Peptides against a protein of PDB entry 9IZ0. Designs and how they scored, part 37

Target 1, 345 residues: chain A of PDB entry 9IZ0
Amino acid sequence: ITCLGSNGHTYKQLVKGGNDDLRQDAVMEQVFEQVNGFLRSYRKTSQRNLSMRTYKVIPLALKTGVIEWVQDTIPLGEYLDSAHKVYHPKEWSLSTCRKLIAEKQMEDLETRLKVYDLVCRHYRPVFRHFFLESYADPVQWFTTQTNYARSTAVASVLGHVLGLGDRHGQNILIDKTSGEVIHIDLGIAFEQGKKLPVPECVPFRLTRDVVDGMGITGVEGVFRRCMEFTLETLRREEDSLLSVLEVLRYDPLFSWLISPLRRMKKQKMQLENFNQPESGNITTDASRDPKIQRNNVSGESEAERAILKVRQKLSSTLSVEASVGELIRIAQDPSYLALMFCGWS

## One batch from the design tools (peptide; made by RFdiffusion4, then SolubleMPNN)

Design b1_p10_3_s1 (from b1_p10_3, 7 letters changed)
Fold by OpenDDE base, seed 2:
Structure b1_p10_3_s1 (fold): chain B 345 residues (1-345), chain A 10 residues (1-10)
Amino acid sequence: as target 1 above (345 residues)
Amino acid sequence: PLPVAPVPSL
């Protein structure tokens, strides 16, 4: 839809209806705004303008709302599929790669590593070209690539700490003006991604194309240092962040657990993505939600477990550098990436 | 107007 704002400007907005809990997105966006407050208050993060890029979510009903249409963006996965066809027209298609990984989904780790390596050799990284194509001026190129690495570092730390799942290339937008990443569809949080049909085993998305966008330094330099400064800020503000999450503990409408229907929808989308290009807004008809009596006792116990897990991730037992080093290692480990739906790009 | 689901003020 297009809305006329009170300021006389026209805004495009996405009306989302169906089985998507936009309230979880809106709550997570409020958590990001609070974290952005902490990042602005701390010298090391403020001097670098570190922030989680946010978008406006207005829940209109239990499963309906309005989402801000973020202008001048492209989904990472859409750019990568297009760029691979342009720069590597003799390599395998994304559909071929997906098929080969899925055909081995039930096999042992050794077989899955072999097929992942095979896919990686026939589908090479291209995301560096986003910056080279979009910015002819060297200052704009350097600025936008730096903004990308900074934004990805903040999103990676927050994504790990809050246990964000479903971080596929369609749920990560790239701002074509700033190079910043915008994470969308925040309805899988607090490690509920481990309960998906394909369990998420990485702390955040740090695939070969995500790294290729950082340029010649890869994860070293800007990205690593910005992860360190972000984690240092979150450790300093641990009590403030936990107090924000405790408000959610007492929200009877917040879902600490992934809905069985959302798991089935994600499973179906994973299966349908074998047969169709990803551009289909599947409006699944809402006619059979069994009234899951949200057993309030189970919700409170899962909230407590989630908050405890956030506290554990903010623990100062390891240095910031050691903690970030281990997160980067795990996020790039082929033994985890080979287990994912799309770990190669 | 669709009833806006109350988002907790954090």
Scores: peptide ipSAE 0.006, ipTM 0.449, DockQ to the pose 0.032
Fold by OpenDDE base, seed 4:
Structure b1_p10_3_s1 (fold): chain B 345 residues (1-345), chain A 10 residues (1-10)
Amino acid sequence: as target 1 above (345 residues)
Amino acid sequence: PLPVAPVPSL
């Protein structure tokens, strides 16, 4: 929809309806605004204008709301699919890569690593071209690439700490003006991505294309240092961040667990992305509402477990540098990326 | 003001 603002400007808005609880997104956006407060208060992060990019979410009902349409953005995965066809027209299609990974999803790690390596050799990174194409001015190019690396670092730390799942290339927008990343569809949090049919094994998305966008230094430049400063800020503000999350513990409408319906929806979307539409009427008779045994695993016990995991991720047992180093290592490890739905791009 | 579902004030 397009809305006329009280300022006389028109704003495009996304009306989202269905099984997506926009309250989860709205709550995560509030958590990000609080974290942005911490990042503004700390010298090392404020000096670099470190922030999680946010968008407005207005929940209208349990299953309906209005989301801000972020102008001048493109999904990372949309850009990468387009750019890969331009820069590497002799390489494999995204559909071919997906098919080969899917065909081996039930195989051992060694077989999955071999297929992942094969896919990686036939699907090379292209995301550096986003900055080269979009910014003819060298100062603008450098600024936007720096903003990308900074925003990706903040989002990576926050994504790990909050256990954000479903971090595929369609849920990461690139701002074409600033180069900043905007994370969307925030309703898989607190490590519930590990409960997806294809479990998320990485702390955040740091695939080859995500790294290629950082330029010649890759992760060893602005990105690593900004992750360190962000994690240092979050460790300093641990009690403040945990207090923000404790408010959610007592929200009876906040879901600390991925709903069975959301798992099934994501399962279907994962399968549809692997299968070409062979017109097989799999009448999955979705009419049998599986009696949700409300296993009264008290929402409180799962909230407590989620908050405990956040606290564990903020632990000062390792230095900031060691913790960031391990996160970057795991996020780039082929043994994890080979297990992902799309770990090669 | 749109009728918003009550979001926790963080």
Scores: peptide ipSAE 0.006, ipTM 0.459, DockQ to the pose 0.029
Fold by OpenDDE base, seed 1:
Structure b1_p10_3_s1 (fold): chain B 345 residues (1-345), chain A 10 residues (1-10)
Amino acid sequence: as target 1 above (345 residues)
Amino acid sequence: PLPVAPVPSL
């Protein structure tokens, strides 16, 4: 919808209706705003303008709300699908790659690794071209690529710490002006991605294209150092971050658990959206979600477990460098990436 | 006016 603001400006807004609880998105955006406060207070992060990009979410009801339309953005997945066709017209289509991974989803790790490697040889990274195409000035190119690596580092640390899931290419926007990433659809948090029909097994999205966008140094340099400074800030502000999450523990409307119906529907909708040719209006039949009486007792125990996991991820048992090194290793490990949902690549 | 669900102010 387009709304006229009280200031006379027109604002595009996305009205999302359905099974996504926009209250979860709004709560995660508030957590990101608090974390952005910590990043501004710490010298190493403040000097680099490190932040999680946020957007306005207004929950209108239990399953409906208004989301700010983030202007001048493109979904990462939309850019990549278009760019792969341009730069590698002889390579496999994204639909072919996804089909091959999906056909082997029930096979052993060795078979899935062979298919993932085969797909990788026939679908090469292109995301470096986003910066080369969008910015004719070398200073703007360098600045925007640096902003991308910085924002991806912040989002990767926060995504790990808060256990954000469903980080496929349609849930990550690229700001065409700044090069920064904007994470959307935050309804999978606190490791609930591990409860999907195909479990998520990486700490954050660090696919070959995400790395290709960092330029010639890949993960080594701006990205790694910005992850380290972000994690150092979050470890310093652990008590402050946990106090913010404790407010959510007492929110009777916050859902610490993904519902079984929502688990099945998320990965199914990702498969169906690839098989529909251009024709509008997915009237998803409002199949009556049975009133799951939220046993309040189960919600509190899951909130405690979520907060405990956040505390464990902020542990100083390993150095910041060792912790970031292991996260970067796992997020790029083919043995984990080959196990991901076919829509992840 | 649709009732805006109160977002907890963090």
Scores: peptide ipSAE 0.005, ipTM 0.421, DockQ to the pose 0.032
Fold by OpenDDE base, seed 5:
Structure b1_p10_3_s1 (fold): chain B 345 residues (1-345), chain A 10 residues (1-10)
Amino acid sequence: as target 1 above (345 residues)
Amino acid sequence: PLPVAPVPSL
């Protein structure tokens, strides 16, 4: 929809209807706006203009809302699929790579590591080309690559602390003007990604292409330092951040758990990547609800557990440098990445 | 008017 604002400007808006809870996206965007307040108040983060890029979400009902259309963006996964065909036309297709990882999903870690390494040798990073193609001026190139590394660092720390899941290449937009990342579809938070059919076992997305976009220094420069300053700010503002999350504890409409419907939708999407589309109308009669023992864990007990995990991630037991070093290590570790869903790498 | 569920002001 295009709306005329009271200021005479036209705004494109996406109206979503369906089973997705846009309230969770709207709440997470408000948490990011508060965190952006903390980043602006702290000298080390404000001097670098560190922020999480936000977009406006207006929930209109439990299943409907209006989302801001972020102009001049591209999904990371859309760029990478197109760029890989241009720069590496003799390498394997993304579909071939996903199939090989999927076929070994039930095998041991050693077998999954061998397949992951094989896929990595036949599907090389290309995301550095985004900056080289889009920015002919060296100052603009360096500025946009720096903005990318900064925004990715903020999103990585904040995504780890809040336990954001489902960070695949279609849920990460790149701003073509600034080089900044914009995270969308925030409906998997507070480590609910670990409850997916293939559990998420990395703290954030730091795949080879995400690193390739940082330029020749990779993680060792702007990215690492901006993660450190972001985590230092969040540790300083721990009580403020926890107070913001406590408001959600008492919101009867906030879901601290992944919906069974969203879990089933993700399971179906994982299984449909195994089966080529034979045009069989399998009306899967959804009537076999496995008796999920609803342990009557009150929504309040799940909120308390989520807030406790946020507090644990903000612990000062390790230095900021040691904590960031371990997060960067785990997020790039093949032993973790080989266990991820085939659509992750 | 559709009942807009107010997002809590954080």
Scores: peptide ipSAE 0.006, ipTM 0.443, DockQ to the pose 0.032

Design b1_p10_3_s2 (from b1_p10_3, 7 letters changed)
Fold by OpenDDE base, seed 5:
Structure b1_p10_3_s2 (fold): chain B 345 residues (1-345), chain A 10 residues (1-10)
Amino acid sequence: as target 1 above (345 residues)
Amino acid sequence: PPPKAPEPSL
């Protein structure tokens, strides 16, 4: 839909109808705006203009809402599929790589590692080319690559702390003007990704292409330092962040649990959407809710457990540098990445 | 037709 604003500007808006609880996206965007307040107040993060890029979500009803269309963006996965065909036309297709990982999904870690390593040798990173193609001026190139590394660092820390899942290449937009990342589809939070049919076992997305976009230094320099400053800010504002999350505990509209049906549908739709070109009308009639016994885990007990896990992730038991070092290690570890869903890489 | 990517030699 295109709306004329009261300011005379025309805004494109995506009207989404379906089983996606846009209220969860709207709530997570409100949490990101509060975190952006903390990042603006703290000298080390404010001096670097560190922020989570946000977009407006207006929930209209239980299954409908309006999402701001983020202009001048491209999905990371769309760019990577296109660029890989240009720069590595003799390597394996993304569909071939996903098939090989999926065929070994039920095998042992050793077998999954061998297949993951084989796929990595036949599907090399290309995301550095985004910055080289888009920015002819060296100052603009360096600025946009720096903005990418900064925004990815903020999103990585915040995504770990809030336990954001489903961070595949279609749920991460790249701003073509600034180089910043925009995270979309926030419907998996508070470690509910561990409840998917293939559990998520990495703290955030730090795949080879995400690192290749940081340039020659990779994770070392801008990315690592901006993760450290972001985590230091969140540890300082722990009580403020927990107070924001406690408000959500009492929101009757917020779901601390991903439903079993939604768990199965997310990874199945990932498999189907990767195999079909854009057929826009997925009217999935979700009218048959099987009466799966609500076992008496009150939404309050799951909220309390989620808040406790956020507090544990903000613990000062390890230094900021040690905590960030371990997160970066785990997020790049082949023994974790080889266990991820085939649509993740 | 897009060039067939060579089948993965396993």
Scores: peptide ipSAE 0.000, ipTM 0.409, DockQ to the pose 0.027
Fold by OpenDDE base, seed 1:
Structure b1_p10_3_s2 (fold): chain B 345 residues (1-345), chain A 10 residues (1-10)
Amino acid sequence: as target 1 above (345 residues)
Amino acid sequence: PPPKAPEPSL
């Protein structure tokens, strides 16, 4: 929809109706706004304008709301699929790569690593071209690539700390003006990605294309240092962050748990959207949601466990540099990436 | 559908 604001400006807004819990998105955006407050208060982060890009979410009902339309953006996955066909027209299609990974999903780690390595050799990174194509001026190119590395660093730390899942290329937007990342569909948080049929085992998305967009230094330099400053800020503001999360513990509308039906539907819809050409009204008969008696006792116990995991991730047992170094290592480790769902690649 | 990005203006 297009709304006329009280200021006389027209705003495009997405009315989302359906199975997506826009309340979880709205809550996570509120947490990001509070974290952006902490990043503005700390000298090392404020001097670099470090922030998580946010979008406005207005929940209207249990499963409906209005989402701000983020202008001048493209989904990372859409850009990468298009650019890969241009720069590497003789390599494998993304569909072929996903099929090969899916066919080996039930095999051992050694077999999955061999398939992941094979796919990587036939599907090379291209995301550096986003900055080279979009910014002919060297100063604009350097500024935008720096903004990308900074925003990705903030999103990576927050994604780990808050346990954000489902970070596939369609759930990450790139701002074509600033080069900043915008994370969308926040409906998997607090490590609920580990409860998917194929468990998520990486702390955040640091695929070869995400690294290729950082330029010749990769994760070294701007990205690593901005992760360190972001984690240092969050450790300093631990009690403030935990206090924000405790408000959510008492929100009867916040779901700390993904329903078993929603877990199956997320990864199944990812498989179906990759395998079917455009023609199929899947009337998913949504009428049989069994009355899951909200055992209020289970929700509070899961909220407490989620907050305890956030506290554990903010622990000062390791230095900021050691903690960031280990997170970057795990997020890039083929032994973890080869275990991810085929739609993650 | 996920929030679509705006169609790239030509």
Scores: peptide ipSAE 0.008, ipTM 0.485, DockQ to the pose 0.050
Fold by OpenDDE base, seed 4:
Structure b1_p10_3_s2 (fold): chain B 345 residues (1-345), chain A 10 residues (1-10)
Amino acid sequence: as target 1 above (345 residues)
Amino acid sequence: PPPKAPEPSL
């Protein structure tokens, strides 16, 4: 929809309806605003203008609401698919890569690593071209690439700490003006991504294209240092962050668990991305509702487990540098990326 | 396709 503001400006807005609980997104955006407060208060993060980019979410009902339209953005996955066709027209299509990974989904890790390596050799990174194409001025190029690395670092730490799932290339927007990342569809949090049919095994998205966008230094420089400063800030503000999450523990409208309906929707979408439409009427008799034993796991017990996991991720047992080093290692580990739906780009 | 995120479509 397009709305006329009281200021006379026209704003695009997305009306979502159906199965997406925009209250999850709204709550996560509120958590990000609080974290942005912490990042502004701490000298090391404030001096770098570190923030999680946010967008406005107005829940209207249980499954409907209005989302701010973020102007001048593109989904990372849309840019990468387009740019890959331009810069690597002789390489494999994204559909070919997806098919090969899917065909080996049930195989052992060794077989999955072999197919992942094969896909990686035939689908090379291109995200550096976003900055080279969009910013002819060297100062603008450097500024936007720096903003990208900074915003990706903040989003990576927050995404890990809050256990933000479903971090595929369509759920990460790139601001074409600033180079900043904007994370969207926040309704899989607190490690509920591990409960998807293809479990999320990485702490955040740090695929080869995500790294290629950081420029010649890759993860070494702005990204790593900004992750360190962000994690240092969150560790200092642990009690404040946990207090924000404790408020959500008592919100009966906040779901600490992925809903069975959302899980099934994501499952179907994962499967549909693997099936080319061969016209086989596989009547998947959707009538066999697996008796999901409603284990009356009180929402309170899941909230407590989620908060305990957040606390564990903020633990000072390892240095900030060691913790960030391990996160960066795991997020780039082929043994994890080969298990992902799209770990190669 | 993965659920179209709230794409700010252009």
Scores: peptide ipSAE 0.016, ipTM 0.566, DockQ to the pose 0.093
Fold by OpenDDE base, seed 2:
Formats: sequence, structure tokens, C-alpha cells
Structure b1_p10_3_s2 (fold): chain B 345 residues (1-345), chain A 10 residues (1-10)
Amino acid sequence: as target 1 above (345 residues)
Amino acid sequence: PPPKAPEPSL
């Protein structure tokens, strides 16, 4: 829909209806705004304008809401598929790579690593081209690539700390004006991605294309340093962050568990994406909602467990540098990426 | 004919 704002500007908005619980997105966006407050208050993060990019979510009912249409954006996965066809027209298609990984999904780790390596050799990174082709001016190129590395670092730390799941290329937008990343579809949080049919094994998305966009320094430049400053800020503001999450413990609208319906929807989308190009509009018919009696007792115990995991991730037992180093290592480990739905790009 | 991507022989 297009809405006329009170300021006389027209805004495009996405109306979602059906099985998407936009309340989780709205709550997670509120957590990001609080974290953005902490990032603005701390010198090391404020001097770099570090922030999580947010978007407006207005829940209208249990399964309906309005989402801000972020203009001048492209999904990372859409750009990568198009760019790969342009820059590497002799390499394998994304569908071929997906098929080979899927055919070996039930095999041992050694077999999955061999197929992952094979896919990686026939599907090379291209995301550096986004910055090279979009920005002819060297200052704009450097600024946008720096903004990308900064925003990806903030999103990676927050994504790990909050246990954000479902971080595939369609749930990560790139702002064409700033180079910043915008994370969307926030309904899989607090490590519920580990309960998907293909379990999430990485703390955040740091695939070869995500790294290729950082330029020649890869993770060892702006990205690592901005992860360190972000984690240092979150450790300083641990009590403030935990207090925000404790409010969610008592929110009867927040779901600490992935719903069986959302799990089935993600399973179906994973299976359908083996056979069709990514058409982002699967309106699945709403006709079988089992009355999930939310046992409040199970929700509170899962909320407590989630908050305890957040506290553990903010622990000062390791230095900020050691903690960030380990997160970067795990996020790039082939032994984890070979287990993912799309770990090669 | 569009270049057939080589079928992935394992």
C-alpha cells in the first residue's frame, strides 16, 4: 500500500497478513532502538556512528501488520544471484548448488564438507562488485564499503547476543545509498534457529560473499574493530539490556519459542526453494491453526533460559578481542557452513 | 543454444 504521511510525503508500506507474527519483529526493533541508545552513549561506538538499522513495524492484529517499505534497498541474495550470473556466467547456478547441498543433507560431515568445497569452487564470491559498480567516486566507494562493514559488525554482535536466526540472503537488505545492512523478519530469535529442520550452527551470517563485501581487508579491517567496540558497549550496558529483555519475559504477546506453524512454513519454503526461483510471496492458506494453549509456565522457563544465554554471551570471562575472534572463527568455519542451507554465499 | 552449465559430476 501507499500511505500519505502527516508530513505530506507518500510512503510505501508492506501489509503482511496470515501466519507472520509481526509482534516479534516489533519487539526486536524496540530492543534495537534501546541498543542504538547505548551505541550513541559510548565514545568508541558513537565516534563511528555505529547503529543497528531499524524499520517501522506496526502490528495490527495477532497475525497482521504494516511494515515500512525501506526504499532504495535490495535483498543481499537477490543481488548475489544476479551479480554471480554477470561476473561468473560459466560457474554453477544457485539452484545447482542448493540441489547438491540438499542431496547430501543426511550424509556424514566428511561428505558434506566435500560437497561444500565443490560448490565453493564452482560458485565464487561477487559481493565486492556491489560497491565497485554502484559508486564511481572513490570517496563514495570507501564510505559505503566502510558503512557496510560497520553495520554488518553491529548486526553480527546483536544477532549473536540475541540469537537471531533465519539470516538468509532474502532477510538481509542492502541500502544502496549508505551501503548499510538492514535485517528483516526477526521472528526467529533466542537461538530458536537451532530448532529449524536445517539447524543454524553459526552465530551470525559471515559467508564468503558477506566477507567479500568488506573488501581486501576482509574481517581483519573495520569489521573486527567494530564488532569489538559493539561488544564492549553491550558488556558495559549488560544490566540495561537485560532489564529490557526482562520486560519481554512478562509480555504475553512475545513468543520465546518458534511456533510449530512457523517451523513447518520454513520447512516448506526450504523444500519449495529447491524447485522454484525465490518468489517472496508465499501466501499459505490460514485454515489449520491448532489452538496452541500457551502454557505460560513453559514460556516463562524459556524466557529465563533465553535471558541466561544473553548474560552468558555478554560474560567478561574472555577479553572482547578473544570473544570476537572466536565468533568470527566459528561463523567462517566450513564444518558449520557445510551444514547450513546456503553456507557458500 | 544457451551454454549448458556442465552438469555437476561428483
Scores: peptide ipSAE 0.000, ipTM 0.451, DockQ to the pose 0.025

